# Peptides against a protein of PDB entry 3ESW: the designs that were tried, part 253

Target 1, 322 residues: chain A of PDB entry 3ESW
Amino acid sequence: NNIDFDSIAKMLLIKYKDFILSKFKKAAPVENIRFQNLVHTNQFAQGVLGQSQHLCTVYDNPSWHSIVLETLDLDLIYKNVDKEFAKDGHAEGENIYTDYLVKELLRYFKQDFFKWCNKPDCNHCGQNTSENMTPLGSQGPNGEESKFNCGTVEIYKCNRCGNITRFPRYNDPIKLLETRKGRCGEWCNLFTLILKSFGLDVRYVWNREDHVWCEYFSNFLNRWVHVDSCEQSFDQPYIYSINWNKKMSYCIAFGKDGVVDVSKRYILQNELPRDQIKEEDLKFLCQFITKRLRYSLNDDEIYQLACRDEQEQIELIRGKTQ

## One batch from the design tools (peptide; made by RFdiffusion4, then SolubleMPNN)

Design b2_p28_8_s1 (from b2_p28_8, 11 letters changed)
Fold by OpenDDE base, seed 5:
Structure b2_p28_8_s1 (fold): chain B 322 residues (1-322), chain A 28 residues (1-28)
Amino acid sequence: as target 1 above (322 residues)
Amino acid sequence: DDKMLEELAKKIHLEPDKRKEILEEFLK
């Protein structure tokens, strides 16, 4: 009897879909209690929740996307992408075009658009005067700075003219389109919005040890790809652990469709103690927040995202980029 | 066992090129 393996496989895949969908149903009362207790009792969990409430949704603003696209030199960007795609892209298919776009956006952002600000230039002495600036400390924003979601202002004194220069740490990415300067926080914030403005699937990655970067979901590579705007880096998750010899404990990715512990992608050596939360509780927390973010999605969207999540978990366990 | 069927279904989903082999091994 020729066993119809295709029919059996189809039936099993239907059951599997139903099983996956069942995990995304309304949380049981016990899960809600566990979540509330975890967030109330664990400061790290509360921090992850607080970040998710902002980072998972703030970049999904159509008005901001329009402002970004109107601000960037799209003619230059697409000219460069088309040029690189014409060399090699036709052999690999249309999906690789988006990888070329992200690589060009990394180049454009670092080389043409945004500036690293270790110290600000003196407002009185003008450009290239940052070497004369002495930090005096930090303070709260003034009334004007407060309009642009500023939490902290770094204060500097010019050693040459004695004047004070303020470096506000803006969290409003639209203000960053004007100021065009910052550190890793400002770089990652604005670059995340830029990638989102092109309709890309993007996550904001928070590292506990004071660094931040992005991940982009490549349809060509069929996986999440490391993207660091500060480093003009594409698909180099090893740079922190290996090249910088950075010690790290947690890397958490925040996107519109979920929150994921991506520590295994980036922490390859020099792992710091993961003592802020139990591993099971962190896994539960990320899954619970992800479930909440997907509550309005249809069954097919939930299924496709769950399949993508499973592939990512396999990748993270195997340590092999597909 | 529903758990075994879920694990089997997961394997079939993740390894489409090995579906026949996976199913043959399970039916033994």
Scores: peptide ipSAE 0.249, ipTM 0.877, DockQ to the pose 0.810
Fold by OpenDDE base, seed 2:
Structure b2_p28_8_s1 (fold): chain B 322 residues (1-322), chain A 28 residues (1-28)
Amino acid sequence: as target 1 above (322 residues)
Amino acid sequence: DDKMLEELAKKIHLEPDKRKEILEEFLK
């Protein structure tokens, strides 16, 4: 009997699709109980949930995308992208254009648009006076600062004039388009919005050890690509563990379609104890939040995302990004 | 066994170039 392997494969692939879709149906009562117990009993889980409620949705704002596109020098950006694409991109196909765009956005953002602020300049003495600034600590926002989702304000005293300068840590990325300065938090926040404004699939990566960066999904590379606006870095996930010799425990990616533990992509050496949550509970938490984020998607969207997730998990296990 | 079929289906999905080999091994 000639076994029709193609027919069998087709039937199994249909069953697989149905199985995948079944996992994204409404959570069972037992899963809801487990989730509620986990977020109420584990502080790390509560933190991940809290971040997901903000980071997974905040950047999907069409009004913000318009403001970003109106604020950036799009003519310069696209001129530079077109120039680099004309050199090498034609041989690689049209999908590589978005990689060139992200690379130019990294360049533009770091070189032309945004500024690193270790210490603010003195508001009284003017530019290049940060060397004269002494930190006094942090306080809550004033009435004006509070309008722009400010959680804390760093306070500095000028050693020359004695005046106080406030450095509000704004979480409103639209305010950051005006201020154009910050640390890794402000850089990553605004840059995530910038990438989203170009219609890209973007995730915000939180590292427990006080760093944050982005990932974007490259259609050309067919994977999630490390993007750090502070470092002008594209596809260099090793920079933290290897170049910085940074010790890390957790890296969690937050996107509109899911929450993913991406620690294996970035923690290549000097791993700190992962003692904040059980590995099984973290896996459950990320899957549960991801499932919730996909409740409104159609079957085809769910299936395509699940296929992408499986490829990412294979990549993370095999270490193919080295 | 539905679980076995799901595992087989997953392998076929993930390794399209090995579908025949995977199915032949399962049918043994």
Scores: peptide ipSAE 0.274, ipTM 0.887, DockQ to the pose 0.719
Fold by OpenDDE base, seed 3:
Structure b2_p28_8_s1 (fold): chain B 322 residues (1-322), chain A 28 residues (1-28)
Amino acid sequence: as target 1 above (322 residues)
Amino acid sequence: DDKMLEELAKKIHLEPDKRKEILEEFLK
């Protein structure tokens, strides 16, 4: 009897799809209770939830995407992408083109567009005067600064002229298109929006030990790719643990379609204690938020994302970039 | 066992090039 292996495989794959889809149905009452209790009793969980409410949705703003695309030198960007793409002998229409685009956006952003700001220049003395600036502390925003989601303003005194210069820490990425300066927070915030403006799948990665970066989903590589705008880094998740010898405990990725603990991708050595939440509770939390973010998606979208999630989890367990 | 079938289905899903081999092994 010739066993129809194709028919059996097809039936099993249908059953598997149904099983996967069943996990994304409306949360049971017990899951809701567990979630509410977790976010009410655990500060880390509450923080992750709070971040998800902002970071998972804020960058999905079509009006902001238009403003970004109008602000960037698209002619220069695409000229450079096309040049490097052609140089490597790729044909038009290959998924790898998007990887070249992200690499050029990293170059353009760091070299041509945005500036690192340890200390501001003196507003009175002009450019390249940051060396003369002494920090006086931080204060709340004034009435003008408050218009641009400013939580904190760093205050500096010029040692040369004695004038005060304010460095507002803006969280409005549209304001950052104007100011074009900041630290890792401002860099990652605006760069995340830039990548989103090109229609890319992007996550914001928060590290508990005061760093932030992006991940981009490469259709060519079929995985999430590390992207750090501050470092002009593409696919170098090891830079923090290995190159910087940084100690870290948690890396959490926030995207429109989910929240994922990506610590295993970035914490390769010098792991700090993960004592802020139970591992099972963190896993539950991320899955629960992810499930909520997908409630409006159709079965095919849910299934495709679930397959992507499964591949990512396999990657994270194996410690090998596929 | 539904759990065994789910595990088999998962293997078939993850390793499309080995589907026949995986199924042959399961049917033995």
Scores: peptide ipSAE 0.277, ipTM 0.887, DockQ to the pose 0.769
Fold by OpenDDE base, seed 4:
Structure b2_p28_8_s1 (fold): chain B 322 residues (1-322), chain A 28 residues (1-28)
Amino acid sequence: as target 1 above (322 residues)
Amino acid sequence: DDKMLEELAKKIHLEPDKRKEILEEFLK
């Protein structure tokens, strides 16, 4: 009896699709109870939920995308992308073009557009005066600063002229298009919006040990790619653990379609204790939030994303990004 | 066992070029 392997495979693949889709159905009452108990009893879980409520949706603003695209030198960006793309002998229409775009956006952002701000320049003395600035502490935002989602203002005194300079830590990325300066938070915030404005799949990666970066989904590489605007880094997830010798415990990625523990991609050595939440509870939390974010998607979209998630989990287990 | 079928289906999904081999191994 010739076993029709193709028919059996088709039947199993249909069942697999149905099984995957069943996981994304509305949460059972028991899952809702578990989720509520977790976020009410575990501070780390509450933090992840709070971040997801902002980071997963805030960058999906078409008005902001338009403002970004109007603000950037698109002619320069695309000219440089086209130049490097052609230099490497690629044909138009290849998925690799988006990787070149992201690499140019990293270059453009760091070299031409945004400035690192350890200390602000003195508002009175002008440019390149940050060396003369002494931190006095932090304050709440004033009435004007509060308009731009400012949580904290760093206060500096100029040692030369004695004047006070305020460095508001704006969380409004549109305000950052004007100010064009910041630290890792401002860099990652605005750069995440920039990448989203080009229609790219982007995640915001939060590291518990006070760093943040992006991931971009490369259609060419068919995976999430590390992107750090501060470092002008593309596909170098090892830079923190290896190059910086940074100790880390958690890296959580926040995107429109899900929340994912990506710690295994970045924590290659010097792992700190993961004592903030049980591993099973963190996995449950991320899956539960992801399920909620996908609730409005159709079955085909859900299935495609679930397949992507599965490939990512395999990658993270196998350490295949090296 | 539904779990075994899910694992088989997963393998078939992940390794399309080995579907026949995977199925032959399962049917043995």
Scores: peptide ipSAE 0.294, ipTM 0.892, DockQ to the pose 0.732

Design b2_p28_8_s2 (from b2_p28_8, 17 letters changed)
Fold by OpenDDE base, seed 1:
Structure b2_p28_8_s2 (fold): chain B 322 residues (1-322), chain A 28 residues (1-28)
Amino acid sequence: as target 1 above (322 residues)
Amino acid sequence: DDEMLEKLAKQIHLNPEKAKEIIENYLK
């Protein structure tokens, strides 16, 4: 009996597509109940939900993208990208150009555009006076600072002139285009917006142990790539666990199309107890939020994203991030 | 069994070049 393997394979692939699509249909009542119970009873789950409500959507603002592109030195950026692409990119095809772009954006952002601010300069004494600054604590924003999504203002006294300098911790990334300074939070916030402004697939990665970074989906590498603006790092997920010897428990990626536990990509050693939520509940939570984020997508978009998700899960299980 | 067919379909999806082998192994 000549088994028509091609026909059987096609039929099975159709069934598989339908099965995948069925997972992204409207949540069953039981799933909604489980979700509601989880976010009401588990603080970590509530935190992940709260972060998703902001981080998954805030960067999808076309007006902000325009402001970013108008603010950056695009001529310098593309000149440098074209220069690097001309050396070796022609052999690798057009998809590698975006990797060069992200690498240049990392360089440009750290070296030319943004500044690390451990302590602010004295507003009275001028530039390079941060060494004279003593922290007095933190307070709420004033009326002007509150306009730019500022939750906290760090207060410093100048040891030289005695004047007070305010360092508002702005969460408005457009304000960060003006101030051009901050710590890991401000760096990652603005850099995530910058990458999004170039039309890239980007996720914001939150680490429970007080660090944040990005992931970019490389069409050349066909995977999510670690991107840290603070470190000018591209595809070095090991830097935290290995180079820093950092202890970590959770790394959660937030993107427009989903929320993913990416801990396995970054926590290679020195794993802290994952005691904030049951693993099954975290998996359910991320899947449930992801499902909600995809409710407006068509079947083909859902299927393509689901295929991408499956490849990422295989990568995370195999430890093949190289 | 729909679950078995889904598993088979997933294997074919992940390894389309091995579709024949995957199906043959299932029919054994």
Scores: peptide ipSAE 0.299, ipTM 0.897, DockQ to the pose 0.731
Fold by OpenDDE base, seed 3:
Structure b2_p28_8_s2 (fold): chain B 322 residues (1-322), chain A 28 residues (1-28)
Amino acid sequence: as target 1 above (322 residues)
Amino acid sequence: DDEMLEKLAKQIHLNPEKAKEIIENYLK
């Protein structure tokens, strides 16, 4: 009996697609109750939900993308990308071009565009005067600072001239295009928007231990790639646990199509207790939010994303970058 | 068993180049 393996494989793949799609149907009443109870009773879950409501959608703003592209030196960026891409003779195909683009954006952002601000320069003494600045504490934003989604302003006194300098912690990434300075929060916020402005699939990664970075979905590598603008780092998820010897408990990725616990990618050693939520409840929470984010997508989009999610989960279990 | 068929389908989906081998091993 000539077994038609191709026909059997096709039938099985159809069945699998239907099974996957069934998981993304409207949540059952019991799932809604579980979700509501979880976010009302668990502070960490409430935090993840709150972050998802902002981070999953805020960067999908076409008006912001236009402002970004008008602000960056695109001629310089593409000149450098084209130069690096041409060196390999296109042997690796067109999909690798986006990896070269992200690498150049990392270079451009750190070297040419944005500045690290541990302490501000003195407004009176000018550039390179941050060494003379003494922190006085933090306060709420003034009326002008409040226009740019500022929750906190750090206050500094100049030891040389005695003047006060304000360092507003802006959350408006468009304001950051003007100020061009900050710490990991400002760097990651604006850089996430920059990557999104080039039409890339990007996630914002929040680490509970006060760091943030990006992930970019490389079509060439066919996986999520670690991207840290502060470090000019591409595909180096180990830098925190290994190079910095950082202790971490949770890394959560926030994107337009989902919320994912990516802790296994970044927490390679020095794991802190994961005691903020039950693992099953965190998994449920991320899946539930992801399901909600995909409610408007068609079956093919849902299936493609679900396949991507499965590959990522396999990667995270294997501890191998594929 | 629908669970077994789903597992088989997942394996084929993840390894389409091995579809024949996966099916043959299941039919054994």
Scores: peptide ipSAE 0.313, ipTM 0.901, DockQ to the pose 0.787
Fold by OpenDDE base, seed 2:
Structure b2_p28_8_s2 (fold): chain B 322 residues (1-322), chain A 28 residues (1-28)
Amino acid sequence: as target 1 above (322 residues)
Amino acid sequence: DDEMLEKLAKQIHLNPEKAKEIIENYLK
């Protein structure tokens, strides 16, 4: 009996597609109950859910994308990208152009556009006066600061002139286009929006141990690529665990199409106890949120994303980020 | 067994070049 292996393989692939699609259908009552119980009883799960409600959708704003593109020096950016692409990119094909774009955006953002603010300059004394600033603590926003999604304002006193300088921690990325300064939070927030404004697939990565960065999906590399605007880093997921010797417990990626535990990409050594949630519950939570985010997508989009997710999970298990 | 067929389908999806071998191993 000649077994038609090609026909069997085709039927099995159809069955696999249907199986995958079935997982992204409306959640069963039992899954909803499990989800509700988890987010009501586990603080870490509540945090992940709360972050997902903001980070997964906030950057998908066409008006913000327009403002970003109008604000950036696109002529300079593309000139630099074209210059670097002309050196090496032709050998690798056109898909690498986006990797050059992201690398230039990292350069441009850090070198030309945005500033690290450990302490603000004195509003009265002017530039390069941050050394004279003493922290007095933090307070709530005033009426003007509150217009720009400001949760906290750091207060500083100038040791030279005695005046108070406010450093609002704005969460409005459009306001950050004006202020052009911040710490890792402001950097990652605005840079995530910048990458999104170029039509890229981008995730915001939250680390429990007080750092944040991006991932972008490289069509050239066919994977999620680590991107840290603060470090001007491209595809260096090891920098935290290895170079910084940072201890970490959780890294969670938030994108429009999903929430993913990416801890295995970044936590290479010095792993802290993962005691905030059961591993099975975290996996369930991320899958459940991801399922909700994809609920409006068509079957082909769902299947394509599921294939991408599967490849990422294989990558994360193998530790082959390089 | 639908579970076994799903596992087989997944293996073929991940390794389409090995589809014949995967199917042959299941039929053994």
Scores: peptide ipSAE 0.291, ipTM 0.896, DockQ to the pose 0.729
Fold by OpenDDE base, seed 5:
Structure b2_p28_8_s2 (fold): chain B 322 residues (1-322), chain A 28 residues (1-28)
Amino acid sequence: as target 1 above (322 residues)
Amino acid sequence: DDEMLEKLAKQIHLNPEKAKEIIENYLK
C-alpha cells in the first residue's frame, strides 16, 4: 500500500495551522480573570504590562519615521552600506543587505550622531567641562522640559563657575534627535526609533538590572539578533553575562507583535533569583499580551508570527545545551 | 489522539524534509 506521505503531511499541516490559529482567538473568561488578578496582585506583572502599553506601539509613528529619515545623513549611511555589500554581500543574497544596514546604523549612531553623557558639560563654560560638574540630585521637569516627556532632571553644579546645569532625562525620541546625548535609556529609545524608521522589525529589550538594548529580526539569519547601540554591538548577546560578568534576573523584549521573555538569550551565567513572579505566570502574561497585540492581524499573519515564535523558542532552548 | 496528531504535525512543520520518516515512525 503506497502511503501518500505528501497528502498526509499536507493534512497534518492544515490541522496544525488551525490549532495555532485557535490559540489566538478571543481570550476565554477564565484567562481574562487570571490576567486581571495577576496584574493587580503582582507588581512585576503590572510593570511588564505598563511597559508593553508604551514600548509595543510608541515607535509605530509614521510622522516620527519621516523626521528621523530627514535628520540622518542617509547619503553617507547608504554609501557605506553599499560599499560593504559590494565586497561580500552578493554571494550571500539580498537579505544580507539589511544586516549591513543595521551594522552601519550602529556605527553611524555611536561614532557620528549620538554622545554618551555621564555628566553634562557646563552650560556656561562650554564643551569638555563635564569633569568640573558635581551632581546635586534630581528634580521634576520645568514647563519647557515637560513638553518632551521628561520625568526626571539631573542637576549639576559647575565647580569652576558655580552655575547650575540641568540634564533632563527626555523620553521623547524626537527631542533626542536634537539633544543627541544621553545614557543607555536615551540611546536605546532613539536607536529603536531609528531602526523602526527603516521599516525593520525591532524589539526593545528591558533588563531588570538597569540596562536596555534592542533586538532586530534578521531575514538573512532568520532570527532575532542582539543589537546594542551603546556598545555598537551586533549579534553579541553574551557581552553582559560573559564580558561584563553582569548578574541578571530578567530580560523582556517588547515589540509591536509581542512580548517575549528573552532572558535565556542573555543570562548565560550569574543568574539572579527569578523571584518576582512565578515562571508559569510570566509565560502566561507574555502570551496574553502578545495575543492582544495580534487581535487585528489576519490568519496568515498570525500563523507566520506563530511559526517565528516557535523557532525562537527552539533557539532559546538549544542555546542552553551548547 | 488529537494531542498526538498535533505533536506529529508540529514535528512535520519544523522538519518538512523528515515528514516521511516522522509519519512512518508514528505508524509503527
Scores: peptide ipSAE 0.254, ipTM 0.882, DockQ to the pose 0.698

